# Ledger of designs, part 10: peptides against a protein of PDB entry 3JWR

Target 1, 323 residues: chain A of PDB entry 3JWR
Amino acid sequence: TRELQSLAAAVVPSAQTLKITDFSFSDFELSDLETALCTIRMFTDLNLVQNFQMKHEVLCRWILSVKKNYRKNVAYHNWRHAFNTAQCMFAALKAGKIQNKLTDLEILALLIAALSHDLDHRGVNNSYIQRSEHPLAQLYCHSIMEHHHFDQCLMILNSPGNQILSGLSIEEYKTTLKIIKQAILATDLALYIKRRGEFFELIRKNQFNLEDPHQKELFLAMLMTACDLSAITKPWPIQQRIAELVATEFFDQGDRERKELNIEPTDLMNREKKNKIPSMQVGFIDAICLQLYEALTHVSEDCFPLLDGCRKNRQKWQALAEQ
Target 2, 298 residues: chain A of PDB entry 3JWR as posed
Amino acid sequence: TRELQSLAAAVVPSAQTLKITDFSFSDFELSDLETALCTIRMFTDLNLVQNFQMKHEVLCRWILSVKKNYRKNVAYHNWRHAFNTAQCMFAALKAGKIQNKLTDLEILALLIAALSHDLDHRGVNNSYIQRSEHPLAQLYCHSIMEHHHFDQCLMILNSPGNQILSGLSIEEYKTTLKIIKQAILATDLALYIKRRGEFFELIRKNQFNLEDPHQKELFLAMLMTACDLSAITKPWPIQQRIAELVATEFWEQGDQVGFIDFVCTQLYEALTHVSEDCFPLLDGCRKNRQKWQALAEQ

## One batch from the design tools (peptide; aimed at target 1 Q130 H142)

Design b1_p16_1 (made by RFdiffusion4)
Pose (drawn by RFdiffusion4):
Structure b1_p16_1 (pose): chain A 298 residues (1-255, 281-323), chain P 16 residues (1-16)
Amino acid sequence: as target 2 above (298 residues)
Amino acid sequence: STLLEEILAEHVEPLD
């Protein structure tokens, strides 16, 4: 509660000061308070704060709530993951220049979604909770964890003093939530795979076009995956260390080149055809693929 | 139909 006092009264530094405009950004050296501050700057500089009548008091409580609903004991899938995703999402809209390509309702949704796309993640994959017959698997059908991440995001937005959406017309609120649900579910790697082929062709055939309502929402799913694993596009020292965490969390459940080829370069290449200013992601991606390949050969 | 409606109408098994 004091954490709210200190936060809801500190000056939010500029985006330039926070270097959150950068695809090469890192959080290793930021404090907890600082990361919440960057998030406020994100909402502010995306005009989300002014266009949706958000009170500084409410947004702060909500951000703090999401922070405390990520598990600390979880190796990679903790708050700093949700944060590093939202920052990548933020950097994509700004420096990658996509904000000029989509509505205010969509930007708000993507940011809220990127922040909460893994809420309460217990450090285990959908495959495991299904095979271990976790009650969550009994409750949800497909995309089990991602359904849960959303159930949580919504629970928090309905919490008192957390309605950062309270300023929306009922119609606005209604469709924002629809997009948020779509965004969070799209972070299921299975859906990314079962859908990317369709998108990779519209790109390949120079046919892809945003104006098309459907082609757009598909891209929105592809954008979510693009930020969800943006960690693979980081400078080598960072990718080296964050790969260490994904490493431990996986081994805890058990108790890179093939993946990048299979999952990543394919995607970031498509994102750049859609937006050239998004190439740093593709560059950093194959750059790390280069270092991992060299290590694989010892 | 929207993409969300298609996702919800279609079952997808988790990845191995």
Fold by OpenDDE base, seed 1:
Structure b1_p16_1 (fold): chain B 323 residues (1-323), chain A 16 residues (1-16)
Amino acid sequence: as target 1 above (323 residues)
Amino acid sequence: STLLEEILAEHVEPLD
């Protein structure tokens, strides 16, 4: 209640003051209140508050509810990750000029999805959830955590005083929820790997068309992944710090895999192989990231800072891997 | 390729 009152009464600074249009944005110096203010600004400057008749108090409560449903004891997959994903989405929409290529419902869905995509993340991957025989693995056969994240998102959206979608028609509401679900599920890297080839081929052949509903859905999935992985594009000091958070979480999983499952962790999850982080980051950039930001830049040239950041960080990681 | 395989192994493949 006090946090809500403070947020709802606060003057929301401009996007320029908050630097939330910058691809180089960092949240490290921001308080939780400031992250919530940034989030309000994203909704406002995307015209979502006006177009969908959102009540300010309801939006504030929803943001705080989303933030509350991220775990504080998780090193990386916490509110700050979700906030940075949403900020990258905002920057891609505004500075990257993708806003003009999407409908208001798609923009609404993407922003909600970006903020919600890791809700109640436990600091362990789908493989751990499956191998631990966790109750969630009985509910879902694939993308276990992403389905759970969507369920948490839906729960919050339907909670009393959090109904930011109450201004939508029934059809708009259904469409929005469909896109949110697809966008959250798209953050499963297994799905990204499965689908990205089609996207890259469409771009390569100059056959990419956002007026095609299937290609639109594919693009939204790729855009979600591009925002989710956007830490790899950040200025080097930010990238390095985030990579430490990721490594911390992965090593915590590996320690649990040894203790709870009696298995040897993979190199990525193995604390004893910390010296392999630079080479693994180069491999990750080459295998997952570069082609995505190249393709995104072909859709909108104003997204080039993401590609440039990714390339610069590859060079930095490569230099560390050679030491 | 090894890293990609490790990353993929950490995600449950869609049954569909």
Scores: peptide ipSAE 0.031, ipTM 0.707, DockQ to the pose 0.105
OpenDDE base, seeds 2, 3, 4, 5: peptide ipSAE 0.028, 0.031, 0.031, 0.030; ipTM 0.692, 0.713, 0.705, 0.700; seeds 3, 4, 5 fail the geometry check

Design b1_p16_1_s1 (made by RFdiffusion4, then SolubleMPNN; from b1_p16_1, 9 letters changed)
Fold by OpenDDE base, seed 1:
Structure b1_p16_1_s1 (fold): chain B 323 residues (1-323), chain A 16 residues (1-16)
Amino acid sequence: as target 1 above (323 residues)
Amino acid sequence: MSLLEEIESTYIPPLE
């Protein structure tokens, strides 16, 4: 395609020029081509292209395929969300110095997972999928959409001309797919809530050890969630704009819940409850975000900008909630 | 990015 030709022939700017190592990064002014160039840079600077012998054209095609399989009519869970998740992963690996704590296969899997974790997202949550009796709800007992996202990821990875993992051994391939699956499934916040207590307790007791395979898996899950939620850490103008996108998508779901399911939406998804957004954001930060970024910062102090950003945004949301 | 997203996961046995 013309898009593939343009991407494959383009000079890829440095990570410094693209600012993709910054935790404060924003994609708002970037074209789709520029987001793809950023993605190429992430793979290159993490040594994934070299170490796994990725062909440039294949990587370009894969990136464009992933982007194409996000829906354009979804306000938040689109390519830009996936791209920002991957950028946060890249920043955590590089600036946050987590790269040195992980294997190349783990890094490869996490980056693929971050880009793929919401593939074909429909702008509705698992509860809606279940209550609407969608066919996907008949296939999976839990994490319905996350299983679907992984299936989409696997489909793309195996599609002709998109096989970025073709340079891996059979064992490396199996390991990578396992980690990708686990990482995508970890983005289900319900699973995060179930598992985070073990992680926080290990940190609290100073018993956290990345050499333990179970603890490694747990850490990768927590890191995925930290990147997925990283919008809450962004500079306030960026945070506000992203919160508007999230609210738009949730209100669209709430409108569909009324129309299609004949139910009143929760306050979160109720357009008439827009005035509760600030207080709900404070609650979200306190219940979900703060402890995660504190624990992540304990594993790597260079991740502190995520925690600091989260704390600053809590203060901003609290000030709005008090008006 | 909301508190209530944590409860979005469901546990219904698959048909197969």
Scores: peptide ipSAE 0.034, ipTM 0.705, DockQ to the pose 0.107
OpenDDE base, seeds 2, 3, 4, 5: peptide ipSAE 0.025, 0.034, 0.033, 0.025; ipTM 0.596, 0.704, 0.717, 0.678; seed 2 fails the geometry check

Design b1_p16_1_s2 (made by RFdiffusion4, then SolubleMPNN; from b1_p16_1, 9 letters changed)
Fold by OpenDDE base, seed 2:
Structure b1_p16_1_s2 (fold): chain B 323 residues (1-323), chain A 16 residues (1-16)
Amino acid sequence: as target 1 above (323 residues)
Amino acid sequence: MSLLEEIESTYIAPLE
């Protein structure tokens, strides 16, 4: 395609020029081409292209295929969300110094997972999928959408001309896919809530050890969630804009719940309760986000900007909730 | 129902 030709022929700017190492990064001013260039730079600067012998054209095609398999009619869970998740992962690996704590296969898996974790998202949560008796709810008992996202990821990775993992051994390939699956599934916040206590307790007791395979898996899951939720850490103008996108998507679900399921939506998804957004954001930060970024900062102090951003946004949302 | 409870309610434990 013309898009592939343009991308493959383009000069890829440095990470410094693209500012993709910044935790404060915003994609708002970037074209789709620029987001793809950023993605190439992430793979390159993490040494993934060289270490796993990726062909440039194959990587370009894969990126475009991933982008294409996000829906454009979804307000938040689209390519830009996946791209921002991956950018946060890249920043956490580079600026946050987490790269030094992980294997190349883990880094490869995390980056692929971050880009792929919401593939074909429909703009509705697992609860809606279950209540609507969607066919996907017949395939999976829990984490329905996350299983679907992984299935989509696997489909793309195995598609002709998109096989960025072709340079891996069979064992490396299996390991990478295992980590990708675990990472994508970890983005189910219900699973996060169930598992986070173990992680926080290990941190609290100073018993956290990445050399332990179970703790490594747990950390990768927490890191994925931290990147997935990283919008909450962004500078206030960016946070506000993203919160509007999230609210739009949730309200669209609520509207569908009324129309299709004949139920009253929860406040989170109720358009009529938009005045509750600030207080709900404070609640979300307190219940889900703060302790995660605190724990992540304990693993790597260079991740502090994420925690600091989250705290600052909590203050901003609290101020709005008090008006 | 709190946001936390709402998120938790989406999880169905495996039957295995």
Scores: peptide ipSAE 0.031, ipTM 0.705, DockQ to the pose 0.090
OpenDDE base, seeds 1, 3, 4, 5: peptide ipSAE 0.020, 0.017, 0.029, 0.021; ipTM 0.573, 0.541, 0.736, 0.552; seeds 1, 4 fail the geometry check

Design b1_p16_2 (made by RFdiffusion4)
Pose (drawn by RFdiffusion4):
Structure b1_p16_2 (pose): chain A 298 residues (1-255, 281-323), chain P 16 residues (1-16)
Amino acid sequence: as target 2 above (298 residues)
Amino acid sequence: SDELHEIHEELHEFFS
C-alpha cells in the first residue's frame, strides 16, 4: 500500500531517459519501482492515458496488481518477462513504427495483453499440466495456461480501483476485451505454429495487407509471439543470461540453434517485410543464432 | 483441439 503511495507520486522520466525506445534494452539494472515507472511512461506516450481518461491513481494500482500476480519463485516466467515483452511491444509501435498502422483500441489492447500474457504462470508448460492432469486442464480445453492468464487479467481489471478501462464506452470496452483475449491466447506457441504458415505466405506472395480485417488480426497474433520471445533478439550478454533462466525453469520441470531456426528467424524476417524499422529484431536474432551455433561446436 | 495438444507434445519432445 505504501508502494502505491511512493509510486503514485514519483515523476515518470521521459522515454528517452528510460531508453525504452530501444530494441536493445535491458532491465537487469532497474529496480522494481523503476519498471512500473517505465510502464506508466509506455501508457502515457502511446496516448492511452489521455484518450481513455485514465486516472494516475487507478493505473498505478492496476500496474502494481499485475506485478504482484507474477510469481517470484518462478525462474523466467516472472514479472520481468511480462515487462520485457511489453517494452518490446512498445519499442515495436514506436521505433518500429506500427502505431501509425492501427487503432487506439488495438494499441491499448496489445499493451494490456503483453503485460498480462503470463499471469500466475507456475513455471511449467501446457504439455506438462495436461499430462499431469492438473485441475486447470479439466477446466480449460485448449491453450490451457493462456486461458488462465486471461481469466486473471480480467479478474484484475474488474477489481476495484483497477478499472483502467472504466472510461470506455460499453461498445469500446466490449471489443477491447475481445482483442485482449485473442492476444493472450496467441502467445500459445501451438497456435503460433498452427497459424503462421498462412501468414508467411501472404508475406511471401507480396499479398499481405493490413487493411484486411482478418489479415490484421492474424498479424496481431504474430506480433504477440514476436514480443513474447523477443528475449532471443537481445545482445549476446543479455541473451546469454536470460537463456540461463529459461534453462533453470525448464530443468525444474524436468525434475537453442534448432529452436531459433524452427521458431524465430522465420518470424522476425516476416515482421521486417511488414515493417523495415523492425529489422533490429531480425538482426539481433541471427546474431545470437551465430553465437549459439559456435558454442554448439564447443 | 487434439491437433493443438499434439503440437504441445511435439514441442515437449523437441525441448527434451
Fold by OpenDDE base, seed 5:
Structure b1_p16_2 (fold): chain B 323 residues (1-323), chain A 16 residues (1-16)
Amino acid sequence: as target 1 above (323 residues)
Amino acid sequence: SDELHEIHEELHEFFS
């Protein structure tokens, strides 16, 4: 395609020029082409292109295929969300110094997972899919959308001309797919809530050890969640804008719940309760976000900007909740 | 490939 030709021929700017190592990064000013260039830079600077012998054209095609399989009519869970998740992963690996704690296969899997974790998202949560009796709810009992996202990821990876993993051995390929699946499934917030207590307790007791395979898996899950939720850590103007996108998508779901299911939406999904957004954001930060970024900072102190951003945004939301 | 199919079946079994 013309888009592929343009991307494959383009000079890829440095990570410094693109600012993709910054935890404060925003994609709002970037074109789709620039987001693809940023993604190429992430793969290159993580040594994934060299270590796994990726062909440049194949990587370009894969990125464009991933981008194409996000819906444009979804307010938040679109390509830009996936791209920002991957950028946060890149920043955590580089600036946060987590790269030195992981294998090349784990890094490869995490980056693919971050870009792929919401593929074909429909702008509705698992609860809506279950209650609407959607065909996907018959295939999977739990983490319905996350299983679908992984299936979409797998489809793309196996598509002609998109096989970025063709340089891997069979064992490396199996390992990578396992980690990708686990990482995508970890973005189900229900699974995060279930598992986080073990992680926090290991940190509290100073018993956390990345050489333990179970603890490694747990850490990768927590890291994925930290990147997926990283909008809450962004500078306040960026945080507000992203919160508006999230609210738009949630209210669209709530409107559909009323119309299609004849159900009164929860406060989070209820357009009529927009005035509760600030207090709900404070509650979300306290219940979900703060402990995660605290624990991540204990694993790597260079991740502190995520924690600091989260704390600052809590203060801003609290001030709005008091008006 | 047959190998890819086998890998996918094994992965589905592991996470079922």
Scores: peptide ipSAE 0.027, ipTM 0.643, DockQ to the pose 0.027
OpenDDE base, seeds 1, 2, 3, 4: peptide ipSAE 0.026, 0.025, 0.027, 0.024; ipTM 0.681, 0.672, 0.694, 0.661; seed 4 fails the geometry check

Design b1_p16_2_s1 (made by RFdiffusion4, then SolubleMPNN; from b1_p16_2, 8 letters changed)
Fold by OpenDDE base, seed 1:
Structure b1_p16_2_s1 (fold): chain B 323 residues (1-323), chain A 16 residues (1-16)
Amino acid sequence: as target 1 above (323 residues)
Amino acid sequence: SAELAEIEDALAAFLS
């Protein structure tokens, strides 16, 4: 395709030029092509291209395939969300210095998972899928969409000309796919809620050890969630804009719940409850986000900008809630 | 607390 030719022929700017190592990164000013270039840079600077002998054209095709399999008519859960999740992962690995704590296969899996974790998202949550009796709800009982996202990820990875993992041994391939699956499934916040207590307790007791395979898996799950939710850590103007996108998507679901399912939406998805957004954001930060970024910062102090950003945005939302 | 757990469950269900 013309898009592939353009991407494959383009000079990839440095991570410094693209600012993709910054936790404060914003994609608002970037074209789709530039987001793809950023993605190439992430793979390159994490040594994934070299270590796993990725062909440039294949990587380019894969990136474009992933991007193509996000829906454009979804306000938040689109390519830009996946891209920003991956960028936060990259920043956490580089600026946050987590790279040296992980294997190359784990890094490879996390980056692929971050980019793929919401593939073919429909702009509705698992609850809606279940209540609408969607065919996917018959196939999976829990983490319905996350299983679908992984299936989409696997489909793309196995598609002709998209096989970025072809340079891996059989064992490396199996390991990578296992980690990808676990990482994508970990983005189900219900799973996060179930597992985070173990992680926080290990941190609190100073018993956290990445050399333990179970704790490693747990950490990767927490890191995925931290990157998935990283919009909450961004500078206030960026955070506010992203919150508007999230609200738009949630309100769209709420509207569909009223019209299609004849149910009253929850406050978070109720367009008539716009005035509650600031207080809900404070609640979200307190209930979900703060402890995660505190724990992550404990693992690597260089991840402090995520925690600091989260705290600052809590203050901003609280101020709005008091108006 | 029970209240926190309820909020967490509600948020998890909503955002999942």
Scores: peptide ipSAE 0.036, ipTM 0.738, DockQ to the pose 0.167
OpenDDE base, seeds 2, 3, 4, 5: peptide ipSAE 0.038, 0.035, 0.035, 0.035; ipTM 0.750, 0.745, 0.745, 0.743; seed 2 fails the geometry check

Design b1_p16_2_s2 (made by RFdiffusion4, then SolubleMPNN; from b1_p16_2, 8 letters changed)
Fold by OpenDDE base, seed 3:
Structure b1_p16_2_s2 (fold): chain B 323 residues (1-323), chain A 16 residues (1-16)
Amino acid sequence: as target 1 above (323 residues)
Amino acid sequence: SEELARIEDELEKFLS
């Protein structure tokens, strides 16, 4: 395709030029091509292209395929969300110095998972899928959409000309897919809530050890969530804009709940409760975000900008809630 | 707090 030719022939700017190591990164000004270039740089600077002998054209095609399989009519859970999740992962690995704590296969899996974790998202949550009696709800009882996202990820990885993992041994391939699956499934916030207590307790007791396979898996899950939710850490103007996208998508779901399911939406998804957004954001930060970024910062102090951003945004939302 | 717990439960149910 013309798009593939353009991408494959383009000079990929440095990570410094692209600012993709910055926790304050914003994609708002970037074209789709530039987001793809950023993605190539992430793979390259993490040594994934070299270590796993990725063909440049295949990587380019894969990136474009992933991008294509996000819906444009979804306000938040689109390619830009996936891209920003991956960028946060990259920043956490590089600037946050988590790269040195992980294997190359884990890094490969996390980056693929971050880009793929919401593939074919429909702008509705698992609860809506269940209540709408969607066919996917018959296949999976829990984490319905996350299973679907992984299935989409696997489909793309196995598609002709998109096989970025073809340079891996059979064992490496199996390991990578296992980690990808776990990482994508971990983005179900319900699973995060269930597991985070174990992580926080290990940190509190100074018993956290990444050499333990179980704790490693737990950490990867927490890291995925931290990147998935990283919009809450962004500079305030960026945070506000992203929050508007999230609200738009939630309200769209609420509207569909009324129209299609004859259900009164919860406050989070109720357009008529727009005035509650600031207080809900404070609640979200306190209930979900702060402890996670505190714990992550404990694992690597260089991740502090995520925690700092989250704290700053809490104060901003609180100020709005008091008006 | 109880309020935070309620929010957490709601988030578990509705955010993902």
Scores: peptide ipSAE 0.030, ipTM 0.725, DockQ to the pose 0.148
OpenDDE base, seeds 1, 2, 4, 5: peptide ipSAE 0.029, 0.028, 0.021, 0.028; ipTM 0.718, 0.712, 0.521, 0.718

Design b1_p16_2_s3 (made by RFdiffusion4, then SolubleMPNN; from b1_p16_2, 6 letters changed)
Fold by OpenDDE base, seed 2:
Structure b1_p16_2_s3 (fold): chain B 323 residues (1-323), chain A 16 residues (1-16)
Amino acid sequence: as target 1 above (323 residues)
Amino acid sequence: SEELAKIREELAKFFS
């Protein structure tokens, strides 16, 4: 395709030029091509291209395939969300110095997972999928969409011309896929809530050890969630804009719940309750986000900008809630 | 708190 030719021939700017090491990064002004260039740079600067012998054209095709398999009619859970998740992962690995704590296969898996974690997202949550008796709800009992996202990820990875993992041994490939699956499944916030207590307790007791395979898996799950939710850490103007996209998608679901399921949506998904957004954001930060970024900062102090951003946005949302 | 636990459970359902 013309798009592939353009991407493959383009000079990839440095991470510094693209500012993809910044926790404050915004994609708002970037073209789709530039987001793809950023993605190439992430793979390159993490040494994934060299270490796993990725062909440039195959990587380019894979990136474009991933992008293509996000829906354009979904307000938030689209390519830009996946891209921002991956960018936060990259920043956490590089600027946050988490790269030094992980294996190359783990880094590879996390980056692929971040880009792929919401593939073919339909703009509705697992609850809606289940209640609507969608065919996917017949395939999976829990984490319905996350299983679907992984299936889509696997499909793309195995598609002709998209096999960025062809340079891996069979064992490396199996390991990578296992980690990708675990990482994508970890983005189910229900699983995060279930598992985070163990992580926080390990941190609190100063018993956290990445040399333990179970704790490593737990950390990777927490890191994925931290990147998935990273919009909450962004500078206030960026946070507000993303929050509006989230609200739009939730309200769209709420409208469908009324029309298709004949139910009154919860406040979070009720457009008539938009005035509650600030207080709901405060609640979300307190219930979900703060402890995670605190714990992550304990693992690596260089991740502090995420925590700081989250705290600052809490203050901003609280101020709006008090009006 | 019980309130926080309830919020967490509700949020888990909505954001998953």
Scores: peptide ipSAE 0.036, ipTM 0.693, DockQ to the pose 0.120
OpenDDE base, seeds 1, 3, 4, 5: peptide ipSAE 0.033, 0.031, 0.028, 0.031; ipTM 0.728, 0.729, 0.569, 0.707; seeds 1, 3, 5 fail the geometry check

Design b1_p16_2_s4 (made by RFdiffusion4, then SolubleMPNN; from b1_p16_2, 7 letters changed)
Fold by OpenDDE base, seed 4:
Structure b1_p16_2_s4 (fold): chain B 323 residues (1-323), chain A 16 residues (1-16)
Amino acid sequence: as target 1 above (323 residues)
Amino acid sequence: SDELRRIEDLLAEFLS
């Protein structure tokens, strides 16, 4: 396609120029092409292109395929969300120094997972999918959408001309896919809530050890969640805009719940409760976000900007809640 | 706290 030709021929700017190592990064001003260029730079600077012998054209095609398989009519869970998740992962790996703690395969898997973790998201949560008796709900009992996201990821990875993992050995390929699947599934916040206590306890007791395979898996899951939720850490103007996108999508679901399912939506998805957004954001930060970024910062102090951003936004939301 | 637990339950049920 013309788009592929343009991307493949383009000079990829440096990470410095693209500012993709910054935790404060914003994609609002970027074109779709520029987001693709950023993604190429992420793979390159993480040494993934070199270490796994990725062909440039194949990588370009894969990126465009991933982008294409996000829906444009979804307010928040679209390509830009996936891209921002991946950028946060990149920043955490580079600026946050987590790269030094992980294997190349783990890094490869995390980046692919971050970009792919919400593929073909429909703007509704698992509860809606289940209650609407969607065909996907017949395939999976738990983490319905996350399983679907992984299926889409796998489909793309195996599509002709998109096989960015072709340079891997059989064992490396298996390992990578396992980690990708685990990482995507970990983005189900229900699973995060279930598992985070173990992670926090290990940190609290100073018993956390990445050399333990189970703890490594746990950490990768927590890291994925930290990147997935990273909008809460962004500078306030960015945070506000993203929060509006989230609210839009949630309210759209709530409207559909009223219309299609004849149910009253929860406050989070109830347009009539818009005035509760600031207080709900404070509650979300306190209940979910702060402990996670605190724990992540304990693993790598260079991730502090995420925690700091979260704290600053809590203050901003609290101020609005008091009005 | 009870409030945090309620929020966690809400998130577990309705997010993701």
Scores: peptide ipSAE 0.060, ipTM 0.793, DockQ to the pose 0.114
OpenDDE base, seeds 1, 2, 3, 5: peptide ipSAE 0.048, 0.054, 0.060, 0.056; ipTM 0.780, 0.784, 0.792, 0.787

